# Peptides against a protein of PDB entry 4PN1, part 187

Target 1, 261 residues: chain A of PDB entry 4PN1
Amino acid sequence: KIEMNFLNKPIVPDTTKVISNFLTHYLITEPVEHVEIEAKLGTLIDLETQNRFEFPVMNETILNPEFNLRTRFESDMTASEHKYLNEFLNQAFRDSQKPGRLPFAYKHTKQVDLFYETEDNSRDKIRVSKNQSDNQVLACVKKRRVADLFLYCPNDAFDIRISISDELPVSMPSGNQQPSLTRLKDRVGYVHQEIKIDLTKTTQNDPVYDTTERHELEVEFGNIADLRDRAQKAKDGMEAPLFRRVQLFMDNVRILRREHS

## One batch from the design tools (peptide; made by RFdiffusion4, then SolubleMPNN)

Design b1_p26_6_s4 (from b1_p26_6, 11 letters changed)
Fold by OpenDDE base, seed 4:
Structure b1_p26_6_s4 (fold): chain B 261 residues (1-261), chain A 26 residues (1-26)
Amino acid sequence: as target 1 above (261 residues)
Amino acid sequence: SHYSKWIPEDKRNELILATEDDSIVF
C-alpha cells in the first residue's frame, strides 16, 4: 500500500493557496460585483533590458506585487505560436469527443468592440461589443482591471498574468459619441469543465496609433457563481472545493504555457 | 487573510511582430 505522505493526507501547493487567497479577496472580502477572472499567456519583459524578465528562480513563481520589478507584461504572442496553440486545442477538442471523455464545447465568434470615453473622463472606457455579421449588440460594459498576479515561468514558453476585472453593465453611449477605439476580434473558444480557453486575433484601429494586430490566449473561469460559492466556503473554513477548482484552472494554464511552435 | 495585489499601470504593450501565417484554424 502506498500513502500520499507521512500524514496520508492531501497537501495543497503553495501556488494554489496564494491564487486562492487572491481570488477570495475579490470574490468575497472586497467583492467585485461583475467579476471576470482570467489568465493570459504572454511575456514578462524587463524594462531595463527589454528582454524577457530574468529572476533568480528555477520554476513557476508568483511575483510579489508589493515590489516594483520594473517589468511590463505583453499579452501577445507570435502568429506561429498562436497557430500552434490553435492546432493543439483543435486536437484536444477532437480527442475529448472520444468515448469516456468529457467533451469540449467549441464556438467561433467574430465581434467588433467599440470603446467610448466616459463622461467622467475615467481611465475606464465603455465597451460596446457587436456581432460583426449583423451588428447586434452583444454587450455594453465598463471594464475595469482591478488587480493582477504575475507568474514568472522560466521553464515555459509563456509567463502568465491572472487578472481580476469588473465588467459593469452600463447604458449605451449617446448617439453623438464617437468611439475612441475600435477592435475587431476573431475568437475561437473552447470550454472544458467550465474552464474557458479563448484564442483571439485582434485587429485594433486606433486614431492615434497605427493599426495593430494581437494574438492572445486567455483562460477564464466559466462559472463565476460556482467559484464565488467555493470562495465563500473557503472563507468559512472549507478550502478544499476552492483549491480543487483553482488547481484545475492552473493545470490547464500550465498545459498551455508549455506549448510552443 | 492578508494578500498582495498589483493594480495595473495604463501602459500599452509593444507589438510582437508575426513572421508566419496568423490565420486561426476553425
Scores: peptide ipSAE 0.023, ipTM 0.398, DockQ to the pose 0.047
Fold by OpenDDE base, seed 2:
Structure b1_p26_6_s4 (fold): chain B 261 residues (1-261), chain A 26 residues (1-26)
Amino acid sequence: as target 1 above (261 residues)
Amino acid sequence: SHYSKWIPEDKRNELILATEDDSIVF
């Protein structure tokens, strides 16, 4: 007879526990009302060297937010990498349509994001998202970054930023206001088991990043209500449902960050 | 707890001020 360990009971990886607790804090303890939770693929860059961050670890490692490591996260990849991931996801989509599998859903959207200043001149801009084809308003929100958790992945093509944001629905800006920034988004979205995977080409004149085009891949929790329920159960002593959901999310992220052209 | 790590209040405040277009320094 083979047992999984000397207790013959499942054990939860540290990564799963850390991420679960991070999420639980902003879902339950200090709840973000209109929460968005996503992981972006990118690169941790050492501000001193301007190269990819190097840390004395040999595998996926959640960076301790108590330490200032003087890094920035570049949520970008090359056009070639982005194309490769698109092809990879297209194949995964096709394979998932086979009998006995849970299928992907697919959606292609093109939108324009218009950013407006607020009356208080706060850093929180109002974002109006419109469909490029018919100019239909899709959303009007104030998005605020609440927290980040960074994963250094020395063995993979990409590092990971897990971010928690608050997307507060707000009224449309006054008709006389001009946008301070315009962003075009071409997004190919895949959904599998309520995990969203988006490939996005963003076109903008970005004074901060000095880039006109960005290629991003994000993985998002598609069912926040379910995730919040799982987090509440975890706070109540039943952690397994949350751990399972976080494990699924992270496994999808791990698959993607290992792929490269 | 080693597993209850999140952004400290001081750093969280900085992040809250960040926009979607801002680079996050860690």
Scores: peptide ipSAE 0.046, ipTM 0.392, DockQ to the pose 0.046; fails the geometry check
Fold by OpenDDE base, seed 5:
Structure b1_p26_6_s4 (fold): chain B 261 residues (1-261), chain A 26 residues (1-26)
Amino acid sequence: as target 1 above (261 residues)
Amino acid sequence: SHYSKWIPEDKRNELILATEDDSIVF
């Protein structure tokens, strides 16, 4: 008989614990009401060198948010990388439709995001999302980025930003108000075991930051209520359900960040 | 060492620069 270890019990990676604690804080301790939790693939840039950040570690490393590492995160990839990931996910989708597997769900959306200034001149803008085909309103929200956790991944094509956001539903802006910015999104979404994976091509004209096109991949927890329940149980001393869910999430992220063209 | 608290939004830019505005893709 073979056992998994000398206790014959699952062991939790340290990364899982740290991320679980991070999530628990914003789910339970200081709860965000309309929480969105996502990981974006991108690159940590060293502000001094303007190259990818280099740190003396040999594997996936959560950066300590209390230390100023003088970095920025660029949530972008090349068109070729994005295309490769799309093809990869399409194949994963196809494979998941086979007998004995849990299938992916798939959705392709094209939307326009209209950003509006708030009357109180708050930093958070109102975002109205509309379907490009019929101009139907999909959402009207004020999104606030509450917290970020950064993972430096020296062995992979991408670094990771895990973000906690408050996506507050709000009333539509007044009809006389003009959007300050318009963003076009072409999004391909995959869902597997309530983990959402989105490939997004964004077209945006910004006079300050002329990023005409960007390619992003994000991984999101698709069932926040379940995650919050798991986090509460973790606070109450039963950590296993949360750890399992975070491990699943991170394994999906790890698969994706290793892929490159 | 361990950090005592997670860094909220208003302190993020002091440590690691994140996307400043949701309207700008970064």
Scores: peptide ipSAE 0.038, ipTM 0.392, DockQ to the pose 0.073; fails the geometry check
Fold by OpenDDE base, seed 1:
Structure b1_p26_6_s4 (fold): chain B 261 residues (1-261), chain A 26 residues (1-26)
Amino acid sequence: as target 1 above (261 residues)
Amino acid sequence: SHYSKWIPEDKRNELILATEDDSIVF
């Protein structure tokens, strides 16, 4: 008989612990009401060199938010990288439909996001999302970024930003208000075990600036209520359910960030 | 600090064991 280790008990990697504590804080301790929790693939950029950030570590590392590392995060990738990931996810989708597997769900969405300034001169904009085909309003929200956690991944194609946001439903802007920004989104969404993976091509039109395109990959917790329940149990001394869920989330992220053409 | 808000000091250096009922699989 083989045992896992000298205690014959599973242990939790430190990354899982740190992320779990981060999530618990904004789910339970200082709870965000309309919370969105997602990881974006991208690149940590050194503000001094404008190149990818370099730190003297050899593996996935959560950056300490207490330190000003003079970095920015670019949530973007090349069109070729994005296409490769799409093909990869399509194959994963097909394989998951086989007997004995848990299947992916799939959804393709095309929407337009209209951004409006708030009357109170708040830095946060109102986002109105509409379906491109029929102009049906899908959502009207004020999104506030609450917190970020950055993972530097020197061995992978991408670094990671885990973000906690508050998406507050708000009333539609006044009919005479013009949008300050328009964003077209072509999104392919995959869901597996309530973890949502979105590939999004965005085209941003600014009245003053030229059109910009962005290619993004996002991984999101699809069941916030379950996650909050797990976080509460963790606060009450039962941490395993939360750790398991965070590990699942991070393993999906790790798979994706390792894939490159 | 942002870090100190959500990571309890007493848990920073602890080895965390999962329960058998909800085992973490690597």
Scores: peptide ipSAE 0.037, ipTM 0.464, DockQ to the pose 0.163; fails the geometry check

Design b1_p26_7_s1 (from b1_p26_7, 12 letters changed)
Fold by OpenDDE base, seed 2:
Structure b1_p26_7_s1 (fold): chain B 261 residues (1-261), chain A 26 residues (1-26)
Amino acid sequence: as target 1 above (261 residues)
Amino acid sequence: SELEEFFNKNLDKKVLELQKELEKKL
């Protein structure tokens, strides 16, 4: 007979605990009302070297937000990498349709995002999202980035940024306002066990990054209500449900960040 | 929890803001 450990009880990885606490803070302690929680694949860039950040660690490491590491996060990948991930996810989708598996759902969307300045000159812009085909308004929100948690992943193709955002529904801008930025999004979305995986091609004139086209992969918690419930239970001393959900999320992220051509 | 306390204590909003500003400059 083999036991898991000398206590014969499951043990939770420290990474899971740290992330769980990060999420709990913005779900329960200082709750964000319209919270969006996503992980983006990308690269931590050292501002001094302009190369991928190097830290004296040998595996996945959550960076301590207390320290300014002089990094930026580039949530982008090459077209080739993006294509590979798309093919990979397509295969995963197909495999999940087999008997005995939980199936993926799939959706392809094309939208245009129009960004408008706010009257109060806030840093946050109003985003109006429309369907590209018929210009139907899909959403009008003011998205505020609340917090980021960075994972340095030296053994993988990508580093990770976990972001907490507040996506506040707002009224449409007045007809007299012109958008300050227009963004076209071509997104393929995969959903498995309420975890959303999106591959997005974004076309824009970015005044900051001078990027015409970006290729992004994001992993998002698709059921915030459930996650909030789990976080509340964790605050009440029952951490296992939250840990399991975070573990699932992170395992999906880990799978994706390891895949490359 | 201890970890939550750690997060509350060490989440430096100023650092985050600084990082964002640096990203905008590059």
Scores: peptide ipSAE 0.000, ipTM 0.208, DockQ to the pose 0.082
Fold by OpenDDE base, seed 1:
Structure b1_p26_7_s1 (fold): chain B 261 residues (1-261), chain A 26 residues (1-26)
Amino acid sequence: as target 1 above (261 residues)
Amino acid sequence: SELEEFFNKNLDKKVLELQKELEKKL
């Protein structure tokens, strides 16, 4: 017979605790009303070298936001990497349909995002999302980036940005207002245990710059109400439910960032 | 569109078929 440890009880990794505390702050302490919480795969770039950031650590490390490390995060990957991840997720989807497994759900979405400047010239733009096929309005929101948490992952193909955003529903822009930016988004989404995994190809036309394409992979908490409930319980002294959900989320992220062709 | 072509090329036909089957069961 073997035991988990000398207490024979589950132990929570420090990474899970740090992330849980970060989330709890924006779910409960200073609550964001229309919160979106997602992790993006990408690369931490050293602003001085313009290469991937190098830090004297040997594994996944949460960067302290209080320190300016002179980095930027690029939430992009090559078309080849994106294709590989798509194939990987397709296989995972198929395997999950087998008896004894929890199945993935799958969704393919094509939308156009129109960005408008606000009347107050705020930095935050209004985003109108429409179905690409019939131009039906899906959403009209003002998205504000609230906070970021960066994970440096030296052993993996990608680094991670966990973002807290506020997606405030707003009224449609005036009919005479022109969009400042238009983006086409083609997204394939996989949902497993209320964790959303999205592969997105974005195309935008810049009047000054040529058409740019971006390939992104995002992992999102699909049930914010449940997550908020778990965070509240954590504040009340019952941390286990939150830790379990954060661990699940991070394990999915870890699987994806390790995959490469 | 170029976007559509990209995803159509990368999407597994079997996944799409399975999804359609699941949607019918729901």
Scores: peptide ipSAE 0.018, ipTM 0.441, DockQ to the pose 0.011
Fold by OpenDDE base, seed 4:
Structure b1_p26_7_s1 (fold): chain B 261 residues (1-261), chain A 26 residues (1-26)
Amino acid sequence: as target 1 above (261 residues)
Amino acid sequence: SELEEFFNKNLDKKVLELQKELEKKL
């Protein structure tokens, strides 16, 4: 008989604990009301070299936010990488439809995002999302970035940014306002066990990236209410449910960032 | 298939055309 370890009990990776604590802070301790929690694949870029950041570690490492490492995060990949991941996820979708598996759900959306300046000239813009086909309004929100947690992944094709955002529903801007930015989004979404994986092609004028087109992959917690409940239980001394959910999320992220042609 | 539609041969062209049209209206 083989045992897991000398206690014959599951062990929680340190990464899982750190991320769980990070999430608990913004779910329970200082709760964000309309919280969105997502991980994006991308590249940590050293601001001095303009190349991928190099840190003296040999594996997945959460960067301490207390230290300014003079980096930026580019949430982009090549069209070929994006296509490969799409094909990979399509195959995963097909395989999950087999008996004995939990199936993926799939959704393809095409939308236009219109960004408007707020009357108070706040840094946060109002985003109106419309369906490209019929111009039906899908959402009107003000999104605020609350916090980021960066994972440096030297052995993988991508680094990771985990972001906490507040997506506040707001009223439509006045009919006389013109959008300051228009963004086209073509998104393929996969949902498995309430974890959402999105491949998004974004077209916009972006002064920062010197490209009009961006290819992104994001992984999102699809059930925030459940996650908040788990986080509350963790604060009350029962950590296992939260750790399991975070582990599931991170394993999906790890699969995706390691996948390459 | 619907699953492959995201990367169909005409996707990039369609997106770029739509972008140009929208930019002309802004």
Scores: peptide ipSAE 0.006, ipTM 0.304, DockQ to the pose 0.013; fails the geometry check
Fold by OpenDDE base, seed 5:
Structure b1_p26_7_s1 (fold): chain B 261 residues (1-261), chain A 26 residues (1-26)
Amino acid sequence: as target 1 above (261 residues)
Amino acid sequence: SELEEFFNKNLDKKVLELQKELEKKL
């Protein structure tokens, strides 16, 4: 007979605990009302060297937000990497349709994001998303970045930023307002067990960017209500449901960040 | 696309449910 360990019960990785606590804070302790929780694949850049950050660790590690490591996060990848991930996810989708599996859902969207300045000159812009084909409004939100948690992943192609955002639904800008920025998005979305994986090609004309095109991959919690419920239970002393969901999320992230062309 | 065609041919309740979730956060 084989047991898992000397207690014969599952052990929660420390990473899972740290992330769970981070999420619980913004779900329960200081709750964000219209919370979006996503992980983006990218690169931690050392501001001094302008190269990928190097830290004296040999595996995935969460950077302590209390310490300024003088880094920036670039949520981008090469077209080749993006294509590879797309093909990988397509295969995963197909495989999930087989008997005995939980299937992926898939959606391909082409949209335009229009960014408008707010009346109060807030740093947060109003984003109007429209379907590119028929110009139908998909969403109108004011997105506020609340917090970030960075994972340095020395063994993988990508580092990770987990972001907490508040996506507040707002009324449409006045008809006389012009967008300050226009962004075209070609997005393929995959959903598995309420975890959303999006591959996005973004085109925009912004002098801040060296290129007009970006390739992004994001992993998002698709069921915030469930996650909030799990977080509340964790606060009440039952942590297992939250840990399981966070573990699932992180396992998906880990799969993706390991894939490389 | 080939993938979309494949998806449409293999629609079931679970897929539709997940599709709805996908649409919530575009």
Scores: peptide ipSAE 0.016, ipTM 0.379, DockQ to the pose 0.013; fails the geometry check

Design b1_p26_7_s2 (from b1_p26_7, 10 letters changed)
Fold by OpenDDE base, seed 3:
Structure b1_p26_7_s2 (fold): chain B 261 residues (1-261), chain A 26 residues (1-26)
Amino acid sequence: as target 1 above (261 residues)
Amino acid sequence: SSLSEFLNKNLDPEVLELQRKLEEEL
């Protein structure tokens, strides 16, 4: 007979605890009303070297936000990497449709995002999202970045940014107001066990830098109400449900960042 | 978007192609 350890009890990884506490803060302690919680694949760049950040660790490490490490996060990848991940997820989708598995859901969306400046005192922009085909308004929000948690992943192709955002619904801008920026988004989305995985190609026209294309992969908690419930239970002393959900989320992120490494 | 909105998938060519490929493997 084999046991898990000398207590024969499951152990929660420290990474799971740290992330769970981070989420609990913005779900329960100082709750964000219209919270979005996502992880992006990208690269931590050292501002001094302009290369990928180097830190004396050998595995996935959550960086302490209290330390200024002089880094920036670039949430981008090559078209080739993006294509590879798309093919990988397509295969995962197919495999999940087999008997005995939980199936992926799939959605392909094309939208245009129009950004509008707010009154002179606010740096926040209003985003109007429209369906690219018929210009139907899908959303009008003011998105505010609340907090970030960075994971340095020296053994993988990508580092991770977990972000907390507040997506405040707002009224449409005045009809006389012109957008300051327009972005086209082509997004393929996969959902498995209420975790959303989005591959997004963004095209932006810039008068100075010409047309730029960005390729992003995002992993998002699809059921915030459930997550908030789990966080509340954790705050009340029952942490297991939250830990399980965070572990699931992070395992999906880990799978994705290890691909194409 | 909300999960419910995201899960309201329409039949698109890519999904159909994936389904077809799966059927061919059976």
Scores: peptide ipSAE 0.015, ipTM 0.441, DockQ to the pose 0.013
Fold by OpenDDE base, seed 2:
Structure b1_p26_7_s2 (fold): chain B 261 residues (1-261), chain A 26 residues (1-26)
Amino acid sequence: as target 1 above (261 residues)
Amino acid sequence: SSLSEFLNKNLDPEVLELQRKLEEEL
């Protein structure tokens, strides 16, 4: 007989605990009402060198916010990397349709996002999302970034930003208002066990950064109600359901960030 | 202070602003 350790009890990885606690804070302790929780693949860039950040660690590491790390996160990848990940996910989709597996769901959407300034001169813009095909309004929200965790992943192609956002539904802007920014999005979405994986091509004129096209991959918790329930249970002393869900999320992220062309 | 405040308190304001701009404009 083999035991898992000298206590013969499950042990939770430290990364799982840290992320779980972070999520619990914004789900339960200081709850965000319309919370969105996503991980984006990208690169931590050292502002001094303009190269990928180098830190004296050898594996996946949540960066300590107590340190003033002069970094920025670029949630972008090359077109070739993005294409490779699309092909990879397509294959994963096909494989998941086989008997004995849980299947992926697939959705392809093209939308335009129109950003409007608020009357109170808030830095948070109103975003109106429409289908490109028929101009049907999909959403009208104010998205506010609440918090971020950055994961430095020295052994993988990408670093990770986990973000907490508040997507507050708001009324449509006045018909006399012009958008300050227009963004086209081509999104391919995969859903597996209520974890959303989106590949997004964003096209816009960027007067500040001269960026016309962006390629993003994001992983999102697709069932916030369930996650909130798990977080509440964790606050009440039953942590296992939350840890399991966070572990699933992170394993999916880990798979994706290891793939490269 | 909130966790959000804690996570941002030690970051350079210029870095935060740059990051914000990247998120909003890209």
Scores: peptide ipSAE 0.000, ipTM 0.309, DockQ to the pose 0.083; fails the geometry check
Fold by OpenDDE base, seed 5:
Parts: sequence; C-alpha cells; structure tokens
Structure b1_p26_7_s2 (fold): chain B 261 residues (1-261), chain A 26 residues (1-26)
Amino acid sequence: as target 1 above (261 residues)
Amino acid sequence: SSLSEFLNKNLDPEVLELQRKLEEEL
C-alpha cells in the first residue's frame, strides 16, 4: 500500500497559497466589483540590459511586489511562438473531444477596440469594443489595473504576470468624441473547465511603440462568481476549494509557458 | 493584412468542425 505522504493527504504548493492569498485580497478583503483575473505569458526584462532578467532562483518564483527589481514585463511573444501555441491548443482541443475527456470550447472573435479619454483626464481610458464584421458594440468599459503578481520562470519559455483588473461598465462616449487609440484584435479562445485561454493578435497604430503588432496569450478565470465563493470560504477557514481552483489555473499556465517552437 | 493572414493561419478547419459538432450536441 502506498500513501501520498506521512499524512496521506494532498499537500498544497506554496505558490498556490501565495496566489490564493493574492486573489482573496482582491476578491474578498478589498473586493473589486467587476474583477478580471488573468495570467499573461511574457518576459521579465531587466531594465538595464533589456534582456530577460536573471534571478538567483532555479524554478518558478513569485516576485515580491514590495521590491523594486528594476524590471518590466513584456506580454508579447514572437509570431512563431504564438503559432506554435495555437497549434498546440488546437491539438489539445481535438484530444479533449475524445470520449472520457472534458471538452474544450472554441471561439474565434475579431473585434476593434476604441479607446477614449475620460472627461477627468484620468489615466483610465474608456474602451469600446465592437465586432469587426458588423460594428456591433460588444462592450463599453473603463478598465483599471488594480494589481500585478509576477512569476519568474527560469526553466520555461515565458514568465507570467497575473493581473487583477476592474472592468467597470460605463456609458458610451459622446458622439463628438474621437478615439485616441484603435486596436484590432484577432482572438482565438479556448475554454476548458471554465478556464479561458486566449491567443490574441493585436494590431495597433501607436507611434510610441516600434511594432504595430502584438502576439499575446492570456489565461483567465472564466467563473469569477465561483472563484469569489471559493475565496470567501477560504477566508472563513475552508481553503481547499480555492486551492484546488488556483492549482488548476496554474497548472494550465504551467503547461502553456513550457511550450515553445 | 497581417490580421487576415493571422486568421487564415490560425483557423483550424478541424477545430471549427469539432466545435460545430459540439454545439449541435448541446
């Protein structure tokens, strides 16, 4: 007979605990009402070298946000990497349709995002999202970045940024306002067990950036209500449901960040 | 356009077909 450990109980990785606590804070303690929680694949860049930062660690490590590590996070990847991930996810989708598996859902969307300045000249812009085919308004939100948590992943192709955002629904800008920025988004989305995985190609005409195209992969919690419920239970002393959900999320992220062409 | 190229390259007919079938089964 074999047991998992000397307690014969599942053990929670420290990473799971840290992330769970991070999420609990913004779900329960200081709750963000219209919260979006996503992980983006990218690269932690050393501001001095402009290369990927090298930390004195050998595995996945959550960086302490209290320390200025003189890094920036680039959520972009190469077209080749993006293509590889797309092919990988397509295969995963196909495999999940087999008997005995939980299937992926798939959605392809093309949208245009129009950004408008706010009347108060706040840093937060109003984003109007429209379907490219018929210009139907999909959403009008003011997105505020609330917090970030960075994971350095020395053994993988990508580092990770977990972001907490508030997507506040707002009224449409007045008809006399012109967008300050326009983005075209081509997104292929995969959903498995309410975890959303999106591959997005963004075209943006921004003179500030050298490139007009960006390739991103994001992993998002698709059921915030459930996650909030789990977080509340965790706050009340029952942590297991939250840990399980965070573990699932992180395992999906870990799978993806390891894949490269 | 680069976007159009992206669409053509990233659309997997097999995936789309499977998705369609799944939707029909729901």
Scores: peptide ipSAE 0.020, ipTM 0.407, DockQ to the pose 0.011; fails the geometry check
Fold by OpenDDE base, seed 4:
Structure b1_p26_7_s2 (fold): chain B 261 residues (1-261), chain A 26 residues (1-26)
Amino acid sequence: as target 1 above (261 residues)
Amino acid sequence: SSLSEFLNKNLDPEVLELQRKLEEEL
């Protein structure tokens, strides 16, 4: 018989605890009402070198947000990397349909995002999302980035940004307002155990910089109510449900960030 | 611990078995 450790009890990785605490803060302690929690794959760029950031660590490391490390996060990847991940997820989807597995759900959406300036000249813009096919309004929100947590992943193809956002539902802009920015989004979404994995190709027309295309992969908690419940339980002394959910989330992220073309 | 209790009660037996196998491979 083999035991898992000298106590023969499960142990929570420190990364899980740190992330769980981070989430709990914005779910419970200072609650964001319309919270979105997602992880994006990308690259931490050193502002001095303009290359991928180098930190004296040898594995996945959460960077301390209290320090300005003079980095930026680029939530983009090459078209080839994006394609590879799409193929990878397609295979994962197919495999999950087999007996004995929990199946992925799959959705392909094409939408247009229209951004409008706010009357108060707030930094945050109003985003109206519409379906490209029928122009149906999908959402009208003011999205505010509340907090970020960065993971430096020196052994993997991508670094990670976990973001807390507030997606405040707002009224539609007045009919006389013109959008300041328009983005086309082609999104392939995979959902497994209420974890959402989205591959998104974004096309933006910029009058100055011409048309730009971005390729993003994001992993999102698909059931915020459940997550909030788990976080509340954690605050009340029962941490296991939250830790388990965060572990699941991070394992999915870890799988994805290791894949590359 | 609450974690141990949770894992024993709520984790998929197959996941637990996989974890055991990983431990044996070390």
Scores: peptide ipSAE 0.000, ipTM 0.275, DockQ to the pose 0.024

